# Peptides against a protein of PDB entry 3PBP: the designs that were tried, part 121

Target 1, 203 residues: chain A of PDB entry 3PBP
Amino acid sequence: LNEKDLNLILNKSLVMYESLDSTTDVIVKRNVIKQLQFVSKLHENWNSRFGKVDIQKEYRLAKVQGPFTINPFPGELYDYTATNIATILIDNGQNEIVCVSFDDGSLILLFKDLEMSMSWDVDNYVYNNSLVLIERVKLQREIKSLITLPEQLGKLYVISDNIIQQVNFMSWASTLSKCINESDLNPLAGLKFESKLEDIATI
Target 2, 203 residues: chain A of PDB entry 3PBP as posed
Amino acid sequence: LNEKDLNLILNKSLVMYESLDSTTDVIVKRNVIKQLQFVSKLHENWNSRFGKVDIQKEYRLAKVQGPFTINPFPGELYDYTATNIATILIDNGQNEIVCVSFDDGSLILLFKDLEMSMSWDVDNYVYNNSLVLIERVKLQREIKSLITLPEQLGKLYVISDNIIQQVNFMSWASTLSKSINESDLNPLAGLKFESKLEDIATI

## One batch from the design tools (peptide; made by RFdiffusion4, then SolubleMPNN)

Design b2_p20_4_s1 (from b2_p20_4, 13 letters changed)
Fold by OpenDDE base, seed 4:
Structure b2_p20_4_s1 (fold): chain B 203 residues (1-203), chain A 20 residues (1-20)
Amino acid sequence: as target 1 above (203 residues)
Amino acid sequence: SKLETKEKIGKFLIEKRKAE
């Protein structure tokens, strides 16, 4: 897997989610329906575990406008295929983390160290994005979907065949956000970039 | 600036990963 291939795969994957219409493939439609069902279960369990929370029924999928470079790219993932991409807000401003899933069940969490204006307009295509590796999370599951809730900062929901898992990286992302906003890198020293993984719902 | 800070963070993270 090279950068070009990665970009192609990611673009194709996201186009499938964005192009849902009457002509959408049955398999794609089925996956969307399943995803909605999973989200519903997630919400149910969430409310049960944490009390009634006003969670929006809507979820977001985001992509990085490619091409992009990941630095460093994990050597162990060179032979695997990227499957999903999502962007997660880490504060109420504009700071965010990008995650990419691979078919080995890994997630990589990435930092956008160069801010470029992203556009969904085809005529305003950005050709270069820089992504820096923060963390690799090994789920060892076939990842079907990545879901983010806009009101849930630093949380990524990973849907596999039998379970929904939450990846919570606010343990380090809160510090990262602070560093960015205050232009002070000192708090990064000694910071452990380890996300918390929790099972949320059984499918 | 915020942009400069992000760039520095990026460099920091890259170096950290190389050291691992």
Scores: peptide ipSAE 0.620, ipTM 0.937, DockQ to the pose 0.419; fails the geometry check
Fold by OpenDDE base, seed 5:
Structure b2_p20_4_s1 (fold): chain B 203 residues (1-203), chain A 20 residues (1-20)
Amino acid sequence: as target 1 above (203 residues)
Amino acid sequence: SKLETKEKIGKFLIEKRKAE
């Protein structure tokens, strides 16, 4: 198994899990859950062996001119390292949320308020994306991987050492999507940007 | 435009965080 194959199996397992309902045979349910647990463990082991991509270096070195900037960057996270990045679709019209994980167990959910910014440095032509902080979710655990499924809008799966969790932010993202698509900011007034966290499976 | 709306949303979110 290579990384791509493992990711495919993980995605399939997650899809199968979400398809479970009250009419599903008990044996089938158990098998799906066991498979998900197994694949999650494999994924964790894989990441541990081959290392994780450190995205913090890119962020720090290119704060103004790099691939993205975060405004405001939480001061509490300055001393921590970004470990994973994911993009989550919130509708079928290309609106998306960016998520970055840190080694303190935090997730930050980010909004792309500018599609593309060019560097002001003539000698350094680098595109930069502006990212605005929406929410910080503190999981208080080591995050191994972030998984998204294109058919599941506004959902992020977080794999840790002992658990798979789902972060669901459609409670606010549906409103955000509507605001963008309709060019109306009124529904944002009073909106709480609080995601729902659910335990999916223990590892 | 959609782009202008996104920019306004960004400003809104920034101001919200400053108020917290």
Scores: peptide ipSAE 0.605, ipTM 0.941, DockQ to the pose 0.399; fails the geometry check
Fold by OpenDDE base, seed 1:
Structure b2_p20_4_s1 (fold): chain B 203 residues (1-203), chain A 20 residues (1-20)
Amino acid sequence: as target 1 above (203 residues)
Amino acid sequence: SKLETKEKIGKFLIEKRKAE
C-alpha cells in the first residue's frame, strides 16, 4: 500500500460512516466506526511522518465506489495507533498480504479477499475495499519501519531501535497461494496461521 | 475463478476467528 491507497481506503471508510443512520444495526454501526478509527489512525500516522495529504479529489471519487471493510478488527488494538503499512508478495502471480504495525508493537497480517473492478484514480488505479485478519504477531517493541524485498516472498523485515527481525509467513502463505491459484480451499483445513520470527541483526 | 476463491478464503478466515 502506498499513500494513494491509504487515502482511498480512508475515503471509503468515511463514505461508509456517513451512511449510518438511526435504523442501522448496532453491530454494523460498531464495525463501521472501528474501521474508520483504524484507517484514520493510519492516515494520521502517515501525515505525521510524511506530511499532509489532500484527499478531496479522492474523496469525491470514492463516493461512487462503495464501502470499506475490515473483518475482524482486533478489539485489543482499538486504542492503539497504526504506525506502518506494507504489502508483501507471496508468489509471482501477484498474490499478496497486507501488514499493518501498531504502536503497541503488534503486527496484523491481512488478506485482501476482494478486488475492485472500478478504478478510483485518474490513472486507472484499482483498489481493494476488504481486508480480513489472518494473524496478529506481538513483538512487544517499538516498530520503526517495515521493509520488504521483492526477491524474498512472504518475508517482512521489522526494524526496531536495536534490532532487525524477520517475519516469515511462508509456512502458511505457500498453502494460501496454492489455494488461490488452484481454486481449492481444502488445504486450508487444519492449517496453522503462525508466522516465524527470527532475529536478523543487531543495530 | 480466482476472485471467487479469494472471497471464499475470506469467509473461511472469518469463520475461523469466530470459532476461536
Scores: peptide ipSAE 0.624, ipTM 0.937, DockQ to the pose 0.539; fails the geometry check
Fold by OpenDDE base, seed 2:
Structure b2_p20_4_s1 (fold): chain B 203 residues (1-203), chain A 20 residues (1-20)
Amino acid sequence: as target 1 above (203 residues)
Amino acid sequence: SKLETKEKIGKFLIEKRKAE
């Protein structure tokens, strides 16, 4: 995800929130509110690190584009703040995983299950309106930054305090990639979505 | 299609979490 993608997510979440009324199901209302809070915290973090972004134009355009969804919402992270975001390639094609860190020391790994061509400005671009939770990794550290290397598939480097750790999720991501590329979900049966955490270096 | 596959994967993952 980049700045533009984050804005899209925020705008979609805002649109969804604004669509709520008295007839909306209670569960739906709750989920939308939680999602909005989640995305807002992520956006606040982004703004603090990279400067404020004007989302007004994109928001206006988003009103006619539909909502954003996170499934399932990580309820345990409801009161925590997102600190970093990264995108990790899982193959040499176009398949990727989104990772978000939180100030409780957690990482969530997310799958983009929807890809759509959408216009949020004068030009059209591809984005996702949905993220699905794959795994939560609890590091229990203050995460300062996330680093990815394009030549290292399915690996995320986490910098916290005086340590660099590697999160390796190729144990399941290789299978996921295969499923996507071959249009076959059979290999997902029984697959364990558990990443490997390893200390790399002290700093 | 690849898109349909991704959608199905998403649904699979959601259901997996519900079962946990």
Scores: peptide ipSAE 0.623, ipTM 0.937, DockQ to the pose 0.554; fails the geometry check

Design b2_p20_4_s2 (from b2_p20_4, 12 letters changed)
Fold by OpenDDE base, seed 2:
Structure b2_p20_4_s2 (fold): chain B 203 residues (1-203), chain A 20 residues (1-20)
Amino acid sequence: as target 1 above (203 residues)
Amino acid sequence: SKLETKQKIGEFLIKKQKEK
């Protein structure tokens, strides 16, 4: 995800919220509200760190593009604030995992289960309308930044006040990559989605 | 298709989360 992607997600979440009415299922209403809160917090943090972005144009276009979902919403993180976002490649074929950090010291790993090209401006833009929760990793630290290295697949570096930690999820991501590339879900059966956490260096 | 595969993977992952 980048700044533009975040804006798109926010806009779609707003559109979903605005579409709610008295006939909307209670579960749907709840999920939309939770998602909007989540994305709004993420956007606020993004703007504070990277500068404010005018989302008015994208918002208008999003009204036509349809909804966005995060499934399931991490309910335990509802009251916490997103702090960082990163995208990690899991193979050389451009399959990727999205990671979001929170101020409680949690990381969530997310799967992009939809790939679609949408027009948010005069150019075509690849956008995901859906993110799926894979894993929550609890670090219990104040996360300052997330770093990825292009030569290191399925690895995320988390920088806190005095330590750098590595999150390695190749234990499951290699299988996930294979499933995507071969169009076969059989290898997912019995797979444990648990990442390895390791202390790398003090700072 | 690759898209259909990703969608099915998503459904699988959602089910896994609900089982926790």
Scores: peptide ipSAE 0.643, ipTM 0.944, DockQ to the pose 0.527
Fold by OpenDDE base, seed 5:
Structure b2_p20_4_s2 (fold): chain B 203 residues (1-203), chain A 20 residues (1-20)
Amino acid sequence: as target 1 above (203 residues)
Amino acid sequence: SKLETKQKIGEFLIKKQKEK
């Protein structure tokens, strides 16, 4: 099994888990959960053996010369290192949220407010250099990986040492999507940008 | 435009963070 195969199996396992309902056979449910737990453990072991992709360099460089800047950057995170990045679709019209994890166990959810491609030099092509902070989610866990499924809008799966958690932000992202698509900001008034956290499986 | 809307949303979100 290579990393790509493992990710594919993990994604399939997550999709299968989400398809479980009250009519599903008890044996099938148990097998799906066990499979998800097993694959998650393998994924964690894989990341530990081959090392985490250090995105901190990209992030730090992003402040001045990187592919994106974060505004405002949370002061509490200045001393921490970014560990993972993911992009989550919130509708079928290509609106998306960017998520970055940190080694303190925080997730930040970010909005792309500028869709500009600027080429400063042939070697410095920047696509969408502006990210705006929406929400900080404190998990207080070591985040091993971030998983997204294209068919699951506004959902992020977070894998840590002992648990898989789902972050669901459709409570506000559906409104945000509507605002973008309809060019109307009125529904943003009074909107709470609070995501829901759910434990999916213990590893 | 969609671009202008996104820019305004960004401004709104920044303001909201400053109020916290």
Scores: peptide ipSAE 0.628, ipTM 0.948, DockQ to the pose 0.379
Fold by OpenDDE base, seed 3:
Structure b2_p20_4_s2 (fold): chain B 203 residues (1-203), chain A 20 residues (1-20)
Amino acid sequence: as target 1 above (203 residues)
Amino acid sequence: SKLETKQKIGEFLIKKQKEK
């Protein structure tokens, strides 16, 4: 398995999701999202210990643990299909936000609230199946790709046919990071979870 | 713990979504 293979698996997973329509069971859709998350994580950690993981084996173990859950899942998105997934670091301590794009042009920003120690042990594989909705950003564009830069915390680049846009959520993510690291939720009071969208370049 | 904090944050965020 190499970088190209991971991209192919990601693309294949996306195609599988695209094949899911409004008549497809929500649980099936969630399972595909879980697969996308898994592949995305492997891609992000390609140069790490995950490069030697048997994807199929690990995926099967994760699947047995049950469906992936987004809470709440926006009702408007039930009829739409995920097109991309990305993980964005919000600090240097590995706190992160998950982003999923949909074919309606929406982005959802998600928080991993039940992050248990993920075990990649074959006999005791633990996969986080819980994501919490933070924000929905409506771009109303066909999203082609999501790009993150490790040196740019709390920033997501969205590529569509004609434009590259930046989603910056450090306005709230910095506070969120602080709350996690200090085990204090008080700073969340009154916080607005509104990301900044900016056009970066036309294509 | 960090885990407990994340769980509480999750609960907080869910509540915020319900208020919209």
Scores: peptide ipSAE 0.643, ipTM 0.944, DockQ to the pose 0.553
Fold by OpenDDE base, seed 1:
Structure b2_p20_4_s2 (fold): chain B 203 residues (1-203), chain A 20 residues (1-20)
Amino acid sequence: as target 1 above (203 residues)
Amino acid sequence: SKLETKQKIGEFLIKKQKEK
């Protein structure tokens, strides 16, 4: 995840929060608030580690383009802070999974269920507004960074204090990719969305 | 379409999470 992606997510969350009113469903309000909280904390962590990010210009663009959602947002993560975001390709046709890490040692794997794209930067960066929860992986470690390798589809490397672990989700992502590309959901029936976790190296 | 398929996949995944 780069600075621009983080800014986008933050801006989307802010726009959604600002859209809340007295008629908004209680569950929706709760989810929006919690999403804003974890994204804001992620931004704070980013600023602390990598320097201050100016989001003013991007925020103006976000007001025009609309809200961002994660559905469902795991209730257990409401009080935790997002720490990293990564995008992992699952095929050569630009299908991808989004991963977000939290300070409780959890990873959530997310699906972009809309193709609608918005430009949030002057360089014409295009982003999605809807993410759907696929899987939660509990590592029970402090996650320092997420690494992806372009040549390794459906694989995420997680760096903690003393170990590098690989999360491999091709067991289900290959089927998902096929379903998308062939416009057939039948293979999803009975599919287990369980990723494989493997220790790669001690550091 | 690819768009419709993605939307349906999203709905499927949401339903699956609620059943847990």
Scores: peptide ipSAE 0.642, ipTM 0.945, DockQ to the pose 0.521

Design b2_p20_4_s3 (from b2_p20_4, 12 letters changed)
Fold by OpenDDE base, seed 1:
Structure b2_p20_4_s3 (fold): chain B 203 residues (1-203), chain A 20 residues (1-20)
Amino acid sequence: as target 1 above (203 residues)
Amino acid sequence: SKLETKEQVGKFLVEKQKAK
């Protein structure tokens, strides 16, 4: 984690917090608040240890409007509650992966199979309600926040109580992106949808 | 089209999960 990354995370957290309204789900509200609190603390600690960090002003807000369906939904997760959602770009053509976290520590990576168009020119964008399961990643941790960095394709940052981890799925997402853009599914045959998990920083 | 391809990818992924 560097100063630039921290600033981006903080900006996103701030925007999400500011977007909270009466229609926002209680769980989402709670998690956004917790994320902001945590990232703010990190920022303070960073400033104290390494000097002043300038906060960037550019940000975008992503909202998920329900209801949505996940197919297939992992049976093991029926008794658990979704805690966070994030969207991760996998190319410059606006192909993206959706990630949802659950209170059991699971992450599911999802594909938007019915997305017609996406706009990245506006501060706010909405998801469709059709999602297809790609991968389940089990983290034996309580997930507090999901963070993405706009300049980092196919990377998701997971914040827990004591660690920030990176989920990198470019091993398969690059192929997926190519298949979509070239309208050829042949390269998907035999592809392993296994993401790489890496520890980024201890907290 | 890109849209049609996405739908096909979706179907592929669903079948892959069922095969597990």
Scores: peptide ipSAE 0.633, ipTM 0.944, DockQ to the pose 0.427
Fold by OpenDDE base, seed 3:
Structure b2_p20_4_s3 (fold): chain B 203 residues (1-203), chain A 20 residues (1-20)
Amino acid sequence: as target 1 above (203 residues)
Amino acid sequence: SKLETKEQVGKFLVEKQKAK
């Protein structure tokens, strides 16, 4: 297994989940998000933390433990399917925002409020069982991919059929990062969690 | 601790969503 294989698995997973419709059980939809998050996390940490990994085995372990919840989950999205996932750094690599896209054209920005260690066969794997909703951004586009650049903190690039858009959330993420790092929540008072959306290029 | 702070931030964010 290599990075290319992980990308392929991600893509295959996305295609599989796109086959899910409004009649699909809510539990199944939740499992979609869990799977996407798992694969995305593996991809992100592949070079740094993971050697040869049996994805199926690890995935099964994650399933049994029910690793992922989103709180609150937007009720409007229950009938839609997750299409992409990305993790965006907001500081020097310690704090991150998770983004999930849906087939209604929505993006949800999520905060990992828990750090939990899961025991794997040999190594401990740190994962988050809890994701907290920060913001929902409605793009009303078919989202093809999410791209992040490590050197660009708090920025997410969204690729649709005809346009690349940038979501910039450093207006609030800088404060969030500071609050976490300094263990002071006072600056969160009155903070608006509204990201800036900008058109970057036409495709 | 950083962990405790994250949990508190999470709670704060949840309450913000409920208020919308």
Scores: peptide ipSAE 0.635, ipTM 0.944, DockQ to the pose 0.539
Fold by OpenDDE base, seed 2:
Order: structure tokens, then C-alpha cells, then sequence
Structure b2_p20_4_s3 (fold): chain B 203 residues (1-203), chain A 20 residues (1-20)
């Protein structure tokens, strides 16, 4: 996930927030607020590292579109701040997982399930409005950065102050990829969504 | 379609989380 993607997510979250009214379901309202808070915190972290980004253009365009969602957002993370975001390829067919880190040392792995849902660009670019929670990985470390290597499918490298760790989720992502590519969900039944965490190197 | 499959996968994953 790059700067543009982050801005799009923020804009979508803002649109969702602004769409709330007195008739909105309480659960939906709460989720929207929490998602906005989450993305805002992520954006703050981004700005602190790379400077302020103007998101107004995309936001204006997003007002004509639908909202962004993360389902479900872990309740334990409501009060924590997102620190990093990354996108990891799981096959050569462009299926990918989104990962977000938090200042509690957690990683959430997310699935993009609605790629053709919205267009927020004047050039009619289609963007995903939905991220689905797959797994929460608790590292209990201060996460400094997330690194992905294009030649290493389903692997995320997490850098903390004194260690590099690898999160390998190909145990389930290979099956997920297959299900998507073959349009068969049967292999998902009974699948354990548990990633492997390994210490790679000390710093 | 691939899009429909992804949507179904998403629904499956949401339900999986709810079941925990």
C-alpha cells in the first residue's frame, strides 16, 4: 500500500463518516467512527514520516461514491494507533493481502473482497471499498517498518528495534489464492488462518 | 466471475471471524 492508496482509504472513510445520520444503525455508526479513527491515525503516522499530503482532491471525488469498510475491526485495537501498512502478493495472478501494524505490536492481515466496487479518480480508476479481517498476529514489539519482497509470495518482514521477523502466511494464502483463481470456495472449509512467525535476524 | 468469487470469499471470512 502506497501513499495514494492510504489517501484513498482515508477519503473513503471520511465519506462514510459524513454519510452517517440519525437513521443509521448504531453498530454501523460505531464501526464507521472506529474505522475513521483508525485510518486517521495511520495517516498521521504517514505524515509524520513523509510530510503532509493533500487528500482533498480524492476526498471530493469520493463524496460521489460509497464508503470504505474493514470487517470486522478488532475491538482490542480501537484505542491503538496504526503505524505501518503493506501489500503482499500471494500469487502471480495479482491476488494480494493487505497488512496493517499497530502500536500495540499487532498485525492485522486483510483481504480485499470488492475490487470493482468504486471509482474515486477522475480517470475512472476502480478502488476497493472493503477490507476483511483474516488474522491478527500479536508480536508485542514496537514495529518500525514492514517490508515485502516481490519474489517472496505471502511473506512479510517486520522490523523492530533489535530484530527482523518474518510472517509467512502461505499456509492459508496458497489455498485462498487457489479458491479465488478456480472459483471454488470448498477448500476454505476447515482452513486454519494462522501465519508462521519466525525470527530472521537480530539487529 | 473472479469478482463474484472474491465477494463470496469475503463473506466467508467475515463469518469465520464471527464464529470465533
Amino acid sequence: as target 1 above (203 residues)
Amino acid sequence: SKLETKEQVGKFLVEKQKAK
Scores: peptide ipSAE 0.634, ipTM 0.944, DockQ to the pose 0.558
Fold by OpenDDE base, seed 5:
Structure b2_p20_4_s3 (fold): chain B 203 residues (1-203), chain A 20 residues (1-20)
Amino acid sequence: as target 1 above (203 residues)
Amino acid sequence: SKLETKEQVGKFLVEKQKAK
């Protein structure tokens, strides 16, 4: 992680925090606050070690708004509670994956199979509430935060007590993106939806 | 359309999960 990447994460977290209001979902609020806390601490540590860093203001938001339905919902997760949510871009267009973490250490990767519509009335937005299960990734740790970098496609950073892990799902997401963009589902046949998990850093 | 394709992808993924 370099200074530029840290600033991008911080800016994203700050923008998300500023967007919180009374109608914001509890999961989103919790995730944004936790992410901001982590990134703020990281930034403080960075400044103490390398000097004060000026934050460049970049505003890009990718988040799920309002309630959502997951189909199918994994039966094993009925007894557990969602803890964090993140949206990860898989191309430079509009294709994205949603990730939700649970208090058992599970991550579920989800596909938005419906489009979000923006009405002409600013107060009347139609949000995508349909999420389809792609993959469940089981971690044996408490997940504190989910972090994404806008320029790193198909990569999710998972923060736990003492470790940052990367979930990389471009092995299947590149094909998925192509299928959507080209309107051809044939390449999905035989595709394995298995993400790569890697330890990135200890904290 | 892209919208129709996404819907079909969704259906495909649901069926894949049911088959597990």
Scores: peptide ipSAE 0.634, ipTM 0.946, DockQ to the pose 0.434

Design b2_p20_4_s4 (from b2_p20_4, 14 letters changed)
Fold by OpenDDE base, seed 2:
Structure b2_p20_4_s4 (fold): chain B 203 residues (1-203), chain A 20 residues (1-20)
Amino acid sequence: as target 1 above (203 residues)
Amino acid sequence: SLLETKEQIGKFLVERQKAK
C-alpha cells in the first residue's frame, strides 16, 4: 500500500459509512463502522509519519467507485492502533501480500482478492477495494518498522526496540502464488497459513 | 480469468476464517 492506496481505502470506507440508513442490516452497519474505525487509525498513523493527506479530491471520486471491504474484519484489532503497513512480493512481482502492524504487537497478513483499474486522478491506477484476512501473527512487541527486500520473496522484517525479527510466510505463499497463476484452487485445501517467526539480530 | 481466480481465493479464505 502507498499513500494513494490508503487514501482510496479511507474514502471508500467513508462512502460506505455515509450510505448507512435505517434499512441497512444490523450486521452490515456494524461491519462498516468497524472497518471505518480500522482504516481511520491507519490513516492517522500514516499522517503522523508521512504528513497529512488531503483526501477531499479522492473522496469525490470514490463515491462513484463504490465501497471497500475488509473480510473478515479483524474484530480483536479494531480498538487498537495501526502502526505500520507493508507490501510483500510472493512471486516475480505479480502477486503480493499486504501486512499491517498494530500497537498490541500483532501483524495481520492480507490478500488482495479484488483488483480494479480505475481513474483516481488524472491517471489510471490499479486499486484493491477488498482485503481478506489470511493470518494474524502476535509478536507482543512494540513494532517500530516493517522492512521488505524485493529479492526476498515472502519475507518481512520487523524492527522492535532491540531486535529484528523475520516473518517468513513462503510456506503458504508459494502455494497461493501457484494457485493464482495456474487458476487452480485445489492446492489450498488443507494448507496451513502459518508463518515462521525467527530472531535475526539484536540492535 | 485472473480476476475470477483471485475472487474465488478470497471467498475461500473468508470461509476458512469463519470455520475457525
Scores: peptide ipSAE 0.620, ipTM 0.938, DockQ to the pose 0.538
Fold by OpenDDE base, seed 5:
Structure b2_p20_4_s4 (fold): chain B 203 residues (1-203), chain A 20 residues (1-20)
Amino acid sequence: as target 1 above (203 residues)
Amino acid sequence: SLLETKEQIGKFLVERQKAK
């Protein structure tokens, strides 16, 4: 982690916290609070070691609750609760992947196969109703937060109690982006949809 | 079109999951 990354994590955490309302799932609320506590601790530790970090505002919001369907929905997750949601850009255009975390420690990576309005702004938050399952990643951890960095394509940061991990799916997302942009599905044949998991920091 | 391509990709991905 660097100062810039930490700042962004803090901003995202604050936005998530501020988005909590009466309609938010209880488990999600708890996780957001825990996330904020965790990130705050990180910030404190960082400040003590490296000096004061200025926190800027971040406005991109990720909510768990919204009208969307996942096809196919993994049967193993029927009894589990979604805890976080994020969108990750995969190119410099408009193509993105949606990620949802569950309280079993799973991440699902999803493709928006229909052109529906999706906004992650707090003032106009809208979900895409059609999402297609690409990959399930099992982390075996309690996922507290999902963070994306605008300058890092196809990368998702996952925050748990004691570790920050990076999920990198550019191995397949670059091909997917190409297929979309060129209107050619041929490169998808034989493509492995396997993301790379890397430990970034231990807390 | 872009829309058609995305729909086709979606169908492809769904079928892939069913094949597992």
Scores: peptide ipSAE 0.622, ipTM 0.939, DockQ to the pose 0.382
Fold by OpenDDE base, seed 3:
Formats: sequence, structure tokens, C-alpha cells
Structure b2_p20_4_s4 (fold): chain B 203 residues (1-203), chain A 20 residues (1-20)
Amino acid sequence: as target 1 above (203 residues)
Amino acid sequence: SLLETKEQIGKFLVERQKAK
């Protein structure tokens, strides 16, 4: 099984999930969700550049490969633990948004504001440790997995026990991408950084 | 430059969050 095959399975699973409705048997729904969760976890392991994140003191998240700084770090999240991390492409130029989930059901969307990268191991793993808060999305659910599809820019799929939700932030990410690529921040003025949340299916 | 732009965006976003 390679990444391409996994993505295909994931897509098929999502399509199957989207076909579920209120008339669908609960057992069928659960099975589809379990399958999707399994595939999603596998996908996350392959797609995630950061892996597991632990919250350290103050504004820092830590992983085996080094710390991250989040500015500002939401005070409400100091008492909660990061559960998942994902990177979402917003254009073909490799601009990306980082997403971190917490055990309170929150998602934070983060911007990498520095090009400078750090290497921490002998394998020369390089990452940017400076992250800026864009948006907090409160789902109020136990987040089990974060899924991204390479062909779907600015979209994040969130899997919980009873629902799969799509977070679409292209409403603002398209503008952000343009600002980056054109070196013009003017379009950011008055921009609403509000992602669209959509339920794919519920149990 | 790309670097400068990203830094400026970062500053903008930080200030925006503080204003909330």
C-alpha cells in the first residue's frame, strides 16, 4: 500500500460516508466511520510533517524534533492537550496552514510566519518553529483524527465518534495566498478569517 | 521579499488576535 492507494481508499470511504443519511442503519454508519477513521489515521501518519505535539510551558508546543511557538496561544487551551496535527496546502506554491486539535474539541489554524527552519536530528529534519494563530474553531467534540486530501486545497476533514466534518477555509486562504505570492497585504484588511464548517454525515 | 511578506502577515495576524 502506497500513499496514492491510501488516498484512493480514503476518497472512496468519504464518498461512501457522504452517501449515508438518516435512513441508513446505525450499524452501517458505524462501520463506515470506523473504516474511515482507520484509513484516516494511516493517512495522518503519512501526511503529518510534525507528528504528535505536546504542550510545554507558556506558548510552546514540543515534539521529538523540537519546539513550536504559537503566538498568541489561547489561554483557554493551557489546560488542554494537543491531540492531532495536520498541514493543509492552500495553493500550488506550497503555502500551507498548520492545524492543531485539542482534547477540548478545539482546532487552531496557524500560519508559518518565518522561512527559517531548524534541524534537530542527524537526519537534518527541518521545520519552522514559529506559528501564528489565525483562527480557533470550537467543535466541542472528541477529535479522533484530522484528514487532508492533496487535491483539496484549504480543506480539512475532522473525524469524531459520531460525525465527520469538513472545515473549509479557502474563503480567507485564497486571499492569504494571493497576499503572500504578490507581496501585498492590503487585501487582508477587513478580511474575515472564518472557516466554513459542514457536516458530512452523522450517526 | 517572501520572507518579509510572511513576517508582516504574522505581525498583522498577531495584532488582530490581540484586538479580539
Scores: peptide ipSAE 0.615, ipTM 0.942, DockQ to the pose 0.404
Fold by OpenDDE base, seed 1:
Structure b2_p20_4_s4 (fold): chain B 203 residues (1-203), chain A 20 residues (1-20)
Amino acid sequence: as target 1 above (203 residues)
Amino acid sequence: SLLETKEQIGKFLVERQKAK
C-alpha cells in the first residue's frame, strides 16, 4: 500500500458516506459508516508513521467519481479498525486479490467484481469501487505489516511481533483465475475458499 | 466477456456469504 492508494480509498469512502440519507437502507448505512471508519483510521495511522498526507486535491476529484463498497462487510469487524492493505496477484498480472488486515488479527480477502476504472487524481490514477468478501482469516495476532512478492502468486506474508506467516490461497485462487479467464463459473460450485496458513520464520 | 464474468463471480460470492 502506498500513500496514493490509501488516499483514493479514503476519498471514495467519504463520497459514499456523504450520499447517505433518511431513505437509505439501515444495513447499507451501517456498512458505509464502518467502511469510512476503518479507512479513516488507517489513514490516521499512515500519517502518524510516515507523515501527513494531503487528501484535499484527491477528495475534490473523487466527488465526481462515485462510491466505494465492501460487500458484505463482516459484522464482527464493525468495531475493529483496518491496519494494512495489500494487493496479491493470482495470475500473470491480470487478476488480483485485495487483502485488508484488522486490529483484531483478522484478514479479509476481497475480489474486485467490477472493472470500472475511475481517475481520481492528476496522474490519472485508476481505481475500482466494488469489493466482494471471499474469506476471513483469523490470525489472533497483532499484524504489523503485509508483504507480497510479485513473483509468488497467491501468497501473502503477514508480519507480527515475533513471527512471519504465509497465507497461501492458491488452492482456490487458481480456480478463480481460470474461471475469470475462461468465462466459466462452473468450477466455483463446491469450491472451498479456505487459505493455508504456515509459519515461515521467527523474528 | 471478462466484465460480465467478474460481475457474475461477484454475485456468486455474495450469495455464498449470505448462505453462511
Scores: peptide ipSAE 0.620, ipTM 0.938, DockQ to the pose 0.519; fails the geometry check

